# Peptides against a protein of PDB entry 3OIQ: the designs that were tried, part 121

Target 1, 212 residues: chain A of PDB entry 3OIQ
Amino acid sequence: KNRIFVSSSKDFEGYPSKAIVPVQFVALLTSIHLTETKCLLGFSNFERRGDQSQEDQYLIKLKFKDRGSERLARITISLLCQYFDIELPDLDSDSGASPTVILRDIHLERLCFSSCKALYVSKHGNYTLFLEDIKPLDLVSVISTISTKSTNSSKHSSSELISECDLNNSLVDIFNNLIEMNRDEKNRFKFVKLIHYDIELKKFVQDQQKVL

## One batch from the design tools (peptide; made by RFdiffusion4, then SolubleMPNN)

Design b1_p23_6_s3 (from b1_p23_6, 6 letters changed)
Fold by OpenDDE base, seed 3:
Structure b1_p23_6_s3 (fold): chain B 212 residues (1-212), chain A 23 residues (1-23)
Amino acid sequence: as target 1 above (212 residues)
Amino acid sequence: SFSLSYPLPSDEELFKEVEEEAK
């Protein structure tokens, strides 16, 4: 089956009531919910949805089917957090209690861009997104990708199944949404409050703000 | 950068999970 690139989580409102559809999206990691029984990753592109919360627009489930898949979920969380420099409690603590990790509003401290492949599974009008693949994206690489596509298409043949156009459009949309949030005095998101806020990010945001 | 693939259950188990989460 062809994988569908999803630019908005509203696209799922038009999906069949009983289906399995492979999807792909790019979004910011907003939450991690790891318990003994489940793992959920929240993502958002911060699309404005009236009065709805802009966090966790994409809830991705890591289903535990066996001890091996549970361990793999924990490893996945550890690797993501290591990549994004997110502090986790020691998941290997010999205290026979499976560590619970609940992180929220990750985007307020760190921009954790991620490319996700998931299965959309629907039944009786309800749906769940199940993780198939996750790739964290480096912020410097994201900024460079957005900045360079305004000029000559260097055909880097990224073997990625996403059209470079869809990826770039989604990344631009996310930044535009973040800029709008940053301008809103009522919004908690501020670029200057990011732990990794540097001169490069500052310059990029300032340049993007001139176009909006 | 890395990419990590996560194993999926059967289609039947996926449909069952969605039905259980809706209760």
Scores: peptide ipSAE 0.602, ipTM 0.952, DockQ to the pose 0.832
Fold by OpenDDE base, seed 5:
Structure b1_p23_6_s3 (fold): chain B 212 residues (1-212), chain A 23 residues (1-23)
Amino acid sequence: as target 1 above (212 residues)
Amino acid sequence: SFSLSYPLPSDEELFKEVEEEAK
């Protein structure tokens, strides 16, 4: 099946009421909800949706079907958090108690850009997004990619190629939305409050603000 | 950078789960 690149979570409103559609998007990680039975990852591109919360526009589910899949989900969360320098409680506790992790508003402290592949599954007009693949993106690499308009033709097989244009457009849109949020005095998001706010990010934001 | 693949259940199980979450 051809994978569809999704630029907005509103695209799902036009999707079939009973379908399985492979999708791909790029967004910021906003929340992690790990329980004994499931993991939910929240993502957002911070597209304006009236007065609604801009977080968790994409809710991605990791279902536990067995101990192996549960372990893989926990490893996935650990690796993501390690990559983004997110503090987690020890998930490997020998205590047999499945640790519960609830993190929200991750984007207020860290910009965690992620490329996600998921299955859109719908029935009776309701849908769930199930994780197929996740790739964290380095912020320096994201900034560089936007700034250089670099088409890195990675020689990977045609089935794994995100349209570099779609990726870049989504990354630009996210930054533009964050810039608008940063300008809004009522919005909690501020670039200067990011733990990793450095001279490079500052310069990039200042340069992007001149174009908007 | 890394990528991690997560195993999915059958189409029938996926549809069942969506139906259960809607209740």
Scores: peptide ipSAE 0.604, ipTM 0.952, DockQ to the pose 0.842
Fold by OpenDDE base, seed 4:
Structure b1_p23_6_s3 (fold): chain B 212 residues (1-212), chain A 23 residues (1-23)
Amino acid sequence: as target 1 above (212 residues)
Amino acid sequence: SFSLSYPLPSDEELFKEVEEEAK
């Protein structure tokens, strides 16, 4: 089956009530929920959805089947946190209890762009997104990608199943949503509160704000 | 940048999981 690029988590409302659909999206990591029995990754594009929380628009499940999959989930979380410089509570607590990690509102401190491949699985009108692949994206690379493609509509027919345009459009949409959140005095998100807020990000945001 | 692949269960197990989460 062809992988579908998802620009909005609303797209799932139109999906079949009983299906398995391979999907891909790009979003910001917003939450991590690791327990003994499950791992959930929350992602958001911060699309405005009326009164619904803008957090965890994409809830991605890492199912534990066995000790191997549990270990892989922990490694996945560790690698993501290492990549994004997210402080994890010491997983080495000498208490033989499996470390529980609950992180929320990650986007308030760090912009953790991620490209996710998942299986949409639905039954009886309910669905779950199961992680297939995750690729963390470097913020500098994201900024450069948005900045360069604004000019070169060169038809690079890259045979990649996902239009390079879809990825770029989603990244732009995320930044636009963040800019709107930053302008809203009631919104907790502020670019200047990001731990990694630098001159490059500042300049990029300022330039994008002039277009909006 | 890296990519990390996560192993998935069979389609039948995936459908069972979704049914269990809905209860």
Scores: peptide ipSAE 0.603, ipTM 0.953, DockQ to the pose 0.847
Fold by OpenDDE base, seed 2:
Structure b1_p23_6_s3 (fold): chain B 212 residues (1-212), chain A 23 residues (1-23)
Amino acid sequence: as target 1 above (212 residues)
Amino acid sequence: SFSLSYPLPSDEELFKEVEEEAK
């Protein structure tokens, strides 16, 4: 089956009540919920949904089926957190208790752009998104991609069936939503509160704000 | 940049899990 690019988590409301659909999206990591039995990753594009929380619009499950998959989930979380410079409580603590990690509102401190491949699985009108693949995106690369409006279709990444346009549009939409949140005095999100807020990000945000 | 793949169970197990999470 062809992988569907998803621009909004509302798209799932129109999906079949009993299906497996491979999907892909780009969003910000907002939460990590690691327990003994499961891992959930929350993502958001911060699309406006009325008075509903804009967090965790995409809940992606990492299922533990065996010790190997549990270990792989932990490694996945560790690698993501290392990449984004997210401090995790010591997952390696010698205390034989499986470390529980609960992180929320990650986007308030760090913009963790991620390209996710998942399986949408539905039954009886309920659905779960299962992680297939995750690719963390570097913020500098995201900014450069948006700024340069890719005239350079370098032909060589032929294998990823995503329209480069869909990726770029989603990244732009996320930044636009963040700019709106930053302008809202009631919203907790502020660019200046990001740990990695630098001159480059500041300039980019200022330039994007002039277009909105 | 890196890409991490995560192993999925069978379609039957995926459907079962969705049903269990809805209870």
Scores: peptide ipSAE 0.604, ipTM 0.952, DockQ to the pose 0.849

Design b1_p23_6_s4 (from b1_p23_6 with D1S F6Y E11N D19E)
Fold by OpenDDE base, seed 4:
Structure b1_p23_6_s4 (fold): chain B 212 residues (1-212), chain A 23 residues (1-23)
Amino acid sequence: as target 1 above (212 residues)
Amino acid sequence: SFSLSYPLPSNEELFEEVEEEAE
């Protein structure tokens, strides 16, 4: 089956009630939930959905059934946190309990862009997204990608199953949503509160704000 | 940048692990 690029988590409302569909999206990492029994990653595009929370629009389940998969989940979380410079709470190793990590609102401190491949699995009107692949994206690379493609609609028919346009459009949409959130005085998100807020990001945001 | 492939359950297990919205 061809992998479907998902631009909105609303797309799943139109999906079959009993299916396995390979999907891909790009979003910001918003939450990490690692317990003794489960591992979940929350992602969001911050698309406005009425009164619903803009967080965790894509809740991705990691396989977490055995010691091998649990170890892989912990390694995955560690690698993502290392890549994004996310401080994991000190895994109080002194209590013989498996390390629990519950992080929320990650986007308030760090923009953690991620390209995810997942399986949409539906049953009885409900669905779960299972992680197949995750690729963390560097913010500088994201900014450069958005900035360069605004000019060159060169038909590079890259035979990649996902239009390079779909990825770019989603990245632009995310930034536009973040800009709207930043303008909203009621919204907790502010670019200037990001730990990694630098001159490059500042300039990019200022330039995007002029177009919106 | 890196990519990390994650192992999947079987198709049968995938359907069993679909979270039912708790009514």
Scores: peptide ipSAE 0.457, ipTM 0.891, DockQ to the pose 0.707
Fold by OpenDDE base, seed 5:
Formats: structure tokens, C-alpha cells, sequence
Structure b1_p23_6_s4 (fold): chain B 212 residues (1-212), chain A 23 residues (1-23)
């Protein structure tokens, strides 16, 4: 099945009912919800949706049905948090108690760019997104990619190629949305409050602000 | 960077696990 690149979570409003559609998007990790019964990852591109919360525009469900899938979910969360330098409580507690992790507003402290493949599954007018693949993206690499407009034609097989254009456009859109949020005095998001706010990010934001 | 492939449920299980908004 052809994978659809999704630039907006509004695209799902036009999707068929009772369908399974492979999708792909790029967004910022905004939340992690790990309980005894479920594991969810929230993502957002911060597209303006009126006065609604801009977080968790893409709520991604991980398979969490058995001990094996639960373990894999925990490993996935640990690997993502290790990559993004997100502090987690020890998930490997010998106590047999499934650790509960509820992190929200991750984007207020860290820009966690992620490329996600998911299955859109719809039933009775509702849908759920199931995680198929996740790739965290390095912020320096994201900034470099946007700045250079570099089409790195990696010779990987045609079926796995995100249109480099679609990826780059989505990354630009996210930064533009963050710049707008940063300009809004009512918005909690500020680049200067990011833990990893450095000279490179500062310069990049300043240069992008001149184009907007 | 890494990529992590996640196992999917069966198609039947996928449809069963669609969250319905509680009316």
C-alpha cells in the first residue's frame, strides 16, 4: 500500500471510515503517556486550530497487550527519552509495578523532532493512529537540512523515501508555527526557555524570523 | 539517529482497538 505523507492532522477528517491507511508525518513530541493499560505518544506540528490546544494533534497508540509488547513500549520510550535527553523515572524497577509515566508539554523544554510511520485505523467515524515506525531527528541536523535545502538523495529503495520535499516543508512549517507562538505573549512556548537553546538555534530562529 | 519498527496488531485487533469517544 502506498504510504501517505500527512502535513496536517486535519487531513484525517477527509479519510474514509472503516479503513486502514498507512501514513507518515513529521512532528514534535509533545507528550508521553505510559500507564498499566496503554502507551500513547503525543505529537504536534503546532498548526493553529483556533483556541484549541496545539499539543497532541497526533496521538499515536503503541501496541500494549501482553508482556512482550509492554516491554517493547517501555524500551521505545526509554530510547526516545535517552535520545532527546528527557529525564524518565527508572522504567526497569524490579518491583513488578508497571511504571506510570505522564509527560506533557515536552516542547516547552525540548524540541523533539520525530519522523513517524503509523497506521490510520477508522471505525464508526472515529480513528486511532498505531505506531509502525519512529525515527527521532537531531535538531542540529534539522536546522542544517532546512538551511541548506539539501536534497540528500540517499539511494534507499523508492518505497521508504519520504519525499525530501515533504519532510523539509513540514520541518519549515513547524519552525514557522513555533516562531509565531514565540511572538505571542500569551503563548507559553519561548525559544529562550528551551534547555538546549544555544547560539546556533538562536541564529537560525533570528534568520527565519526575518523571512516571516 | 535510529529507527525503531514497532509490531502491529492484526487487522481485526486494530479495528477493535479504535477508541470510540464515549457518548
Amino acid sequence: as target 1 above (212 residues)
Amino acid sequence: SFSLSYPLPSNEELFEEVEEEAE
Scores: peptide ipSAE 0.460, ipTM 0.890, DockQ to the pose 0.695
Fold by OpenDDE base, seed 1:
Structure b1_p23_6_s4 (fold): chain B 212 residues (1-212), chain A 23 residues (1-23)
Amino acid sequence: as target 1 above (212 residues)
Amino acid sequence: SFSLSYPLPSNEELFEEVEEEAE
């Protein structure tokens, strides 16, 4: 089955009530929920959804049923947090208590761009997204990708089913949404509060703000 | 950058694990 690129989590409102659909999206990591019984990753593109929280628009469930899958979930979280410089409690502690990790509002401190592949699974009018693949994206690479108009159709046959256009459009939309949030005095998000706010990001945001 | 593939449940298990919104 072909994988569907998803630009909005509203797209799921039109999906079948009983289906398995492979999907792919790009979004910011907003939350991590690791407990003794479950592992969830929250993502958002910060699309305006009325008065609803713009966080966790894509709630992704990891397989967490046995010791092997639990270990893989912990490794996945550790690798993501190492990549994004997110401080975690020690997940490998031999203390027989499985460490609980609850992180929220990650986007207020760090822009954690991620490309996700998931299975949309629906039953009885509800759905769950199951993680198939995750790829963290480097912020410098994201900025470069948006800034360079995709005129280089370099036929790098990367077998990644995302059109370069779909990825670029979604990345632009995310930045536009963040710029709107930054302009809103009521919104907690501010670029200047990001831990990794540098001259490059500042310049990029200033240049994008002139187009909006 | 890295890509990490995550194991999936069977199709039957996937349908069983759909979170029902608690009414």
Scores: peptide ipSAE 0.458, ipTM 0.890, DockQ to the pose 0.697
Fold by OpenDDE base, seed 3:
Structure b1_p23_6_s4 (fold): chain B 212 residues (1-212), chain A 23 residues (1-23)
Amino acid sequence: as target 1 above (212 residues)
Amino acid sequence: SFSLSYPLPSNEELFEEVEEEAE
C-alpha cells in the first residue's frame, strides 16, 4: 500500500472508520509519556484548530506488550532524548520499578523536528497511530533545507519516500505556525526561550517574519 | 541523524488496541 503523507491531523477526520492506513508526517516532538503499561509520543505541527490544544496533534503509540517491546520503547526514548539533548531520569535504575517518564511542552525549550512513519488504525470512529519508524531531524539541516529550496534543487538521492515538496511545505508551515505563536502575547512559546536559540535561528526567524 | 524502525502489533492486536476517546 502507498504511504500517505499527512500535512494535517485533520486529514484523519476523512479516513475510513475501519482501516489500517500507512501514513507519514513531519512534526515537532511535544510530549513523551512512558509508564509501566504504555509508551506514547506526542507531536504537533501547531496548526490552529480553534479552541483545541495545539500540543499532541499526533499521538503515537509504541508497541508495549512484552518485555522485549518495553525494552525497545525505553531504548527508543533514550535515543531520541540523547539526540535532542533532553534530560531523562536514569531509565536503568536498579530499583526494580519501571521508570515513569512524563515530559510535556518539549517545544517550549527545544525544537525537536521528527519525521514519523505510522499506521493509522481505526475502529468504531476512533483511531490510534502506531509507530513504524522515527527519524529525528537536525535543526540546522531543517533551516538549510527551507532556505535552499528557494534556489536550484541539487538532486540529493530520492531514497526517502516523501516527496521533497511535501517535507519542505510541512517544515515551512511549522515555522510559520511557530512565528504566529511567538507573535501572540498569550502564547507561551517564544523563540528566545529555546535553550538552543542562537544567531542562526534568530536570523532565520527574522528573515521568515518579513515574508509573513 | 538516525532512523529507527519500530515493531508493530499484529493486525488483530492493532484493532483491539484502538483507544476509545475517553469522554
Scores: peptide ipSAE 0.459, ipTM 0.891, DockQ to the pose 0.662

Design b1_p23_7_s1 (from b1_p23_7, 7 letters changed)
Fold by OpenDDE base, seed 1:
Structure b1_p23_7_s1 (fold): chain B 212 residues (1-212), chain A 23 residues (1-23)
Amino acid sequence: as target 1 above (212 residues)
Amino acid sequence: AFEPDISDEEARERLEKLVEKLS
């Protein structure tokens, strides 16, 4: 089955009430909820949805049912956090108590760009997204990609089924949404509050703000 | 609310692949 690129989590409202659909999206990691019974990752592109919270627009499940699969979920979360330089409490504590990890509003401190592949599974109009693959994206690489592809209309049809255009458009949309949030005095998101805020990001944001 | 689900085996296989790719 062909994988569908999803530009908005609202797209799922139009999906069949009973389906299994491979999907892909690009978004920022916003939350991690690891408990004894479940693991959920929240992602957002910060698309405006009225007065609703813009976090966790994509809720992605890591399913586990036994200690072995739970360990794999914990390892997955640890590896992801290592890529994004997110500090986690020691998940390896031998003390028999499965450490609960609850992180929220990750985007307020770090821009954790992620290319996600997931399985959309629906039944009776409800759906669950199961994580299949996640590629952490380096912020410098994201900035470079947006900056270079805006100028080079070079027709390199890289045969990857998801058009490089869809990925780029989603990245641009995310930054545009973040710029709008940064301009809004009521919004908690500010670029200058990011731990990794540097001269390159500052310049990029300033240049993008001139186009908006 | 009924949450759509996958098999335990499929869930384990996905986690194994995730760990492999992220390592």
Scores: peptide ipSAE 0.714, ipTM 0.959, DockQ to the pose 0.936
Fold by OpenDDE base, seed 3:
Structure b1_p23_7_s1 (fold): chain B 212 residues (1-212), chain A 23 residues (1-23)
Amino acid sequence: as target 1 above (212 residues)
Amino acid sequence: AFEPDISDEEARERLEKLVEKLS
């Protein structure tokens, strides 16, 4: 079956009550929940959904059952956090207690753009998303991608299975949503509070704000 | 509530691939 690009987590409301569907989306990492029994990654594109929380619009599961698979999940989280420069407690500590990692509101400190492949599995109207692949996206590359496609349709054969248009549209939507959040005095998100806020991000945001 | 699931083997294989790609 062909992989479906998902632009909104609302798309899943229209999915079959019993299905297995490979999906792909781009979003910001918002939470990490690693316990002894489960690993969940939260992602969001910050689409406005009435009174619902904008956090964890995509809840992605890393399933493990035994100590071996749990270790693989921990390694996965460590590697992901290394890419995003997220500090984790030492997960390899010889203390016989498996460390719990609970991070929330990651987007308030770091914009962790991620291209995710997942498996949508539904039964009886409930669904779970299982992580298949995650590609951390560099913010400079994201900014460059958004800025260049507004001008040059140069067909770089991106080896990426996603429609380059779908990816770019989603990245633009995320930034637009963040700009709206930044303008809202009630919203905790502010670009200037990001640890990696620099002159390039500032300029990009200022330029993008002129279009909105 | 019933949470849809995958096999333990599939779960392990997915994690192995994730580690490989992120390494």
Scores: peptide ipSAE 0.714, ipTM 0.959, DockQ to the pose 0.937
Fold by OpenDDE base, seed 2:
Structure b1_p23_7_s1 (fold): chain B 212 residues (1-212), chain A 23 residues (1-23)
Amino acid sequence: as target 1 above (212 residues)
Amino acid sequence: AFEPDISDEEARERLEKLVEKLS
């Protein structure tokens, strides 16, 4: 089955009540919830959903059932956090207590752009998204991709079936949503509060704000 | 709420692949 690119988490409302569908999306990492029994990653594109929280629009599960798979989940989270420069409490601390990691509102401090592959699994109208693959996207690369409206379809990376157009459109949408949030005085998100806020990001945001 | 699930083996394989790719 072909992988489906998902531009909105609302798309899942139209999915079959019993299905297994490989999906792909791009979004910002918003939360990490690692406990003794489960690991959940929250992602969002911050599409407006009325008064609903714009956080955790995509809840992605890392399933583990034994100590070995739990360790793999912990390593996965550690590696992701290393890529995004997210400080985690020492997950390896010998303190015998399985460290619980609960991070929320990650996007308020860091823009963690992520290209995600997941498996949509539904039964009886409920669904779970299982993480298959995650590619952290560098912010500089994201900015360059949006700015250069890449007409250069260099044909050579044919194996990743994602329309470069779908990825680019989603990245633009995310930034537009962030700009709207930044303009809203009631919204906690502000670009200037990002730890990695630099001159390049400032300039990019200023230029994008002129188009919106 | 009934949460759809995958096998334990599939879950492990996914995690192994994730670690491999992120490493």
Scores: peptide ipSAE 0.714, ipTM 0.959, DockQ to the pose 0.937
Fold by OpenDDE base, seed 5:
Structure b1_p23_7_s1 (fold): chain B 212 residues (1-212), chain A 23 residues (1-23)
Amino acid sequence: as target 1 above (212 residues)
Amino acid sequence: AFEPDISDEEARERLEKLVEKLS
């Protein structure tokens, strides 16, 4: 089956009540929930959904059942956090108690852009998204990609059928949503509160705010 | 609510692949 690019988590409301569909999306990492029984990653594009929380619009599951698979899930989380420079408590503690990691509102401190491949599995109208692949995206690269939305339709690289257009459009939408959140005095998100807020990001935001 | 699931083997294979790609 061809992989479907998803621009909104609302798209899943129209999906079959019983299906298995490979999907892909781009979003910000908003939460990590690692417990003894499960691992969930929360992602959001911060699409406005009334008065509902804008975080965790995509809940992605890493399933494990035994100590071996749990270890693999922990390693996966550690590697992701290393890419995003997220500090975790020492997961390697020889204490026979599996450490619990609960991080929320990651986007308030760091913009963790992620290109995710997942498996949509539905039954009886409920669904679960299982993580297949995650590519951390560097913020500088994201900014450059949005800024250089010039015409180079170079045709050739066949394999990962992400329409560059779909990716770019999603990145723009995310930034536009963040700009709106930053303008809202009631919203906790502020660009200036990001740990990695620099002159480049400041300039980019200022330039984008003039267009919106 | 019923949560759709995958096999334990499929879950393990996905984790192995994730670790491989992120390493």
Scores: peptide ipSAE 0.713, ipTM 0.959, DockQ to the pose 0.922

Design b1_p23_7_s2 (from b1_p23_7, 9 letters changed)
Fold by OpenDDE base, seed 3:
Structure b1_p23_7_s2 (fold): chain B 212 residues (1-212), chain A 23 residues (1-23)
Amino acid sequence: as target 1 above (212 residues)
Amino acid sequence: SFEPEISDETARKWLEKLVKELS
């Protein structure tokens, strides 16, 4: 079956009540929940949904049923956190207690853009997204990608089967949503509070604000 | 086998509750 690109988590409301569908999306990492019994990653594109929280619009479950799957989940989290410069407790500690990691509101400190492949699995109208693959995206690369498509169709052969248009549209939508959140005095998100807020990001946000 | 255990909405509400309990 072909992998479906998903631009909104609302799309799942129209999905079959009993199916397995390979999906792909791009979003910001918002939460990590690792306990002794489960591993969940939260992602969001911060699409406005009335009075609903904009966090964790995509809840992705990592398989956590045996020692092999638990180890894979821990390695996945470790690698993601290393890439995004997120501090984690030592997951390899010989202390027989499996380390618990509960991180929330990651987007308030770091913009962790991620391309996710998942399996949509539904039964009786309820669904779960199971992680198949995750690719962290560099913020400088994201900014460059959005900025260059306004000018040059340079054929960067992205080897990934994602419609380059779908990916870029989703990245633009995320930034537009973040700009709206930044303008809202009631919203906790502010670009100036990001740990990695620099002159390049500042300029990009200012330029994007003029188009909105 | 991949089987749904909880809905994403249920998981979200559960996480939101945990945030409120830890704040």
Scores: peptide ipSAE 0.019, ipTM 0.519, DockQ to the pose 0.088
Fold by OpenDDE base, seed 4:
Structure b1_p23_7_s2 (fold): chain B 212 residues (1-212), chain A 23 residues (1-23)
Amino acid sequence: as target 1 above (212 residues)
Amino acid sequence: SFEPEISDETARKWLEKLVKELS
């Protein structure tokens, strides 16, 4: 199955007005929107589009049409939040209401790197991205991956259709964008404000800042 | 937000066609 790696959400501007295309991208989880009627995940690589950083550059829809799909969506959200240590608001269990979760600007507190497989579906020039699969990425593993491949262009042709190069380039680009945001005094993003800011991340950021 | 009402079967058929055109 030829899955297209997407390096930019701008790529979709050139996509057919009527198509179904399997895509994959890597980005930071920025938002979670779970209501009674919908489940959306927002992702961003923080590519600059003009003068503004765009949040939720990838808006991914989870199927939310029946009790089975709703349950699957809720489990998916729970597992992602558990993996990233995202505190879900206490679902006031007493109201009998379907739990509503609205989280925004997740990247300001936690770097939640995610590899997403999605289905691009367009009709009449509009499109929707449907989640097919999500793999949360450990930050330590991301840092290690970037640090090791800066030196060895060894063509390990791993048979996975996504060039390890595309993944790495996207991860590097995200970090570079975050570094630029961190340098901008007007930007709310600061590495030192991350809950998980540690010596390893500090050192990595400092080393990357010397190259940029 | 555009939500295409495409059946899973229609989506599958389109994917199969696309895969054939790309292969």
Scores: peptide ipSAE 0.021, ipTM 0.561, DockQ to the pose 0.116
Fold by OpenDDE base, seed 1:
Structure b1_p23_7_s2 (fold): chain B 212 residues (1-212), chain A 23 residues (1-23)
Amino acid sequence: as target 1 above (212 residues)
Amino acid sequence: SFEPEISDETARKWLEKLVKELS
């Protein structure tokens, strides 16, 4: 199945009004919305969109139609939160109520890089992105990937696979956008406020800032 | 959020059309 790599959520504005398109993108997890009736994940690459919120540029729906799909959604959320060390509010297990999780602005505390596979499904000009697969990315691995390939830019390998180049370019773009946000005094995002801010991330950001 | 109820057959036809348009 040919999967389209998406570098911008604006690409969907040009997509067919009636289609199913398998897509893939890389972005930061920004929000989690799990209720009794729905499960949504918000992602962003923090592209500048004028006065629009930079959060939740990719709103991804998890299937939530039956007990099986609900369970899968809850497990997915739990695994993501465990991987990224996101504290879920204590689900009072005793109330028998379906756990409600509403997290926003995740990127202000943690950089949760994720490679997402989704189905773009449109009807009558409206679309929904359904999650097919998610791969959380380790920040150290992201930093290492960007740092090593910035030196190897000369090998145009024309492989039809979602090019390691597209992934790397998207990761670089995200960091560049974060650097711009960090420089903006009005923006709440600051690298130094990240829970996992360390010497490695500090050095990487400083080195990237010199290239911008 | 609009969940389009799309049958598997309709989904297949749309995918086939899209593959043809992108090839």
Scores: peptide ipSAE 0.020, ipTM 0.565, DockQ to the pose 0.079
Fold by OpenDDE base, seed 5:
Structure b1_p23_7_s2 (fold): chain B 212 residues (1-212), chain A 23 residues (1-23)
Amino acid sequence: as target 1 above (212 residues)
Amino acid sequence: SFEPEISDETARKWLEKLVKELS
């Protein structure tokens, strides 16, 4: 089955009330919720939705039913947090108590760009997104990709079903939304408050602000 | 709220039903 690229979580409002659809999107990791019974990842592209919270626009569920699936979920979270330099409590504690991780507003400290593959599952108008795969994206690579968009239209890399164009457009949209949030005095998001704020990111933001 | 409106069990039942109907 062909995987559908999703540019907005609003797209799901138009999806079938009873379906299973493989989807892919790119977004920023905003939250991690790991308890004894649930594992959820929150993502956002920070699309403006009126007065609604821009966080957790994509709520992704990890299978958490047995010790095997729980272990896989914990490993997934550990690897993501290691990649993004997010401090976690030791999840391998022999103490028999499953560690609880509740992180919110991750985007206020770190830009954690992620490409997610998920299974959209709906019934009676309600839906759930189940994680199939996740690829963390390096911020330097994201910046370079956006900055070079003007020249290389030509590489039809035939491999993965998602047009490089769709991914790149979504990355641009996310940055544009972040720039707007940064300009809003009421918004808590500020680029200068990011732990990894450097000269390259500063220059990139300044250059993008001139185009907007 | 971080809690999905649907329970894990409900999501499971939905998936199982949908898989059976597609299969």
Scores: peptide ipSAE 0.017, ipTM 0.536, DockQ to the pose 0.058

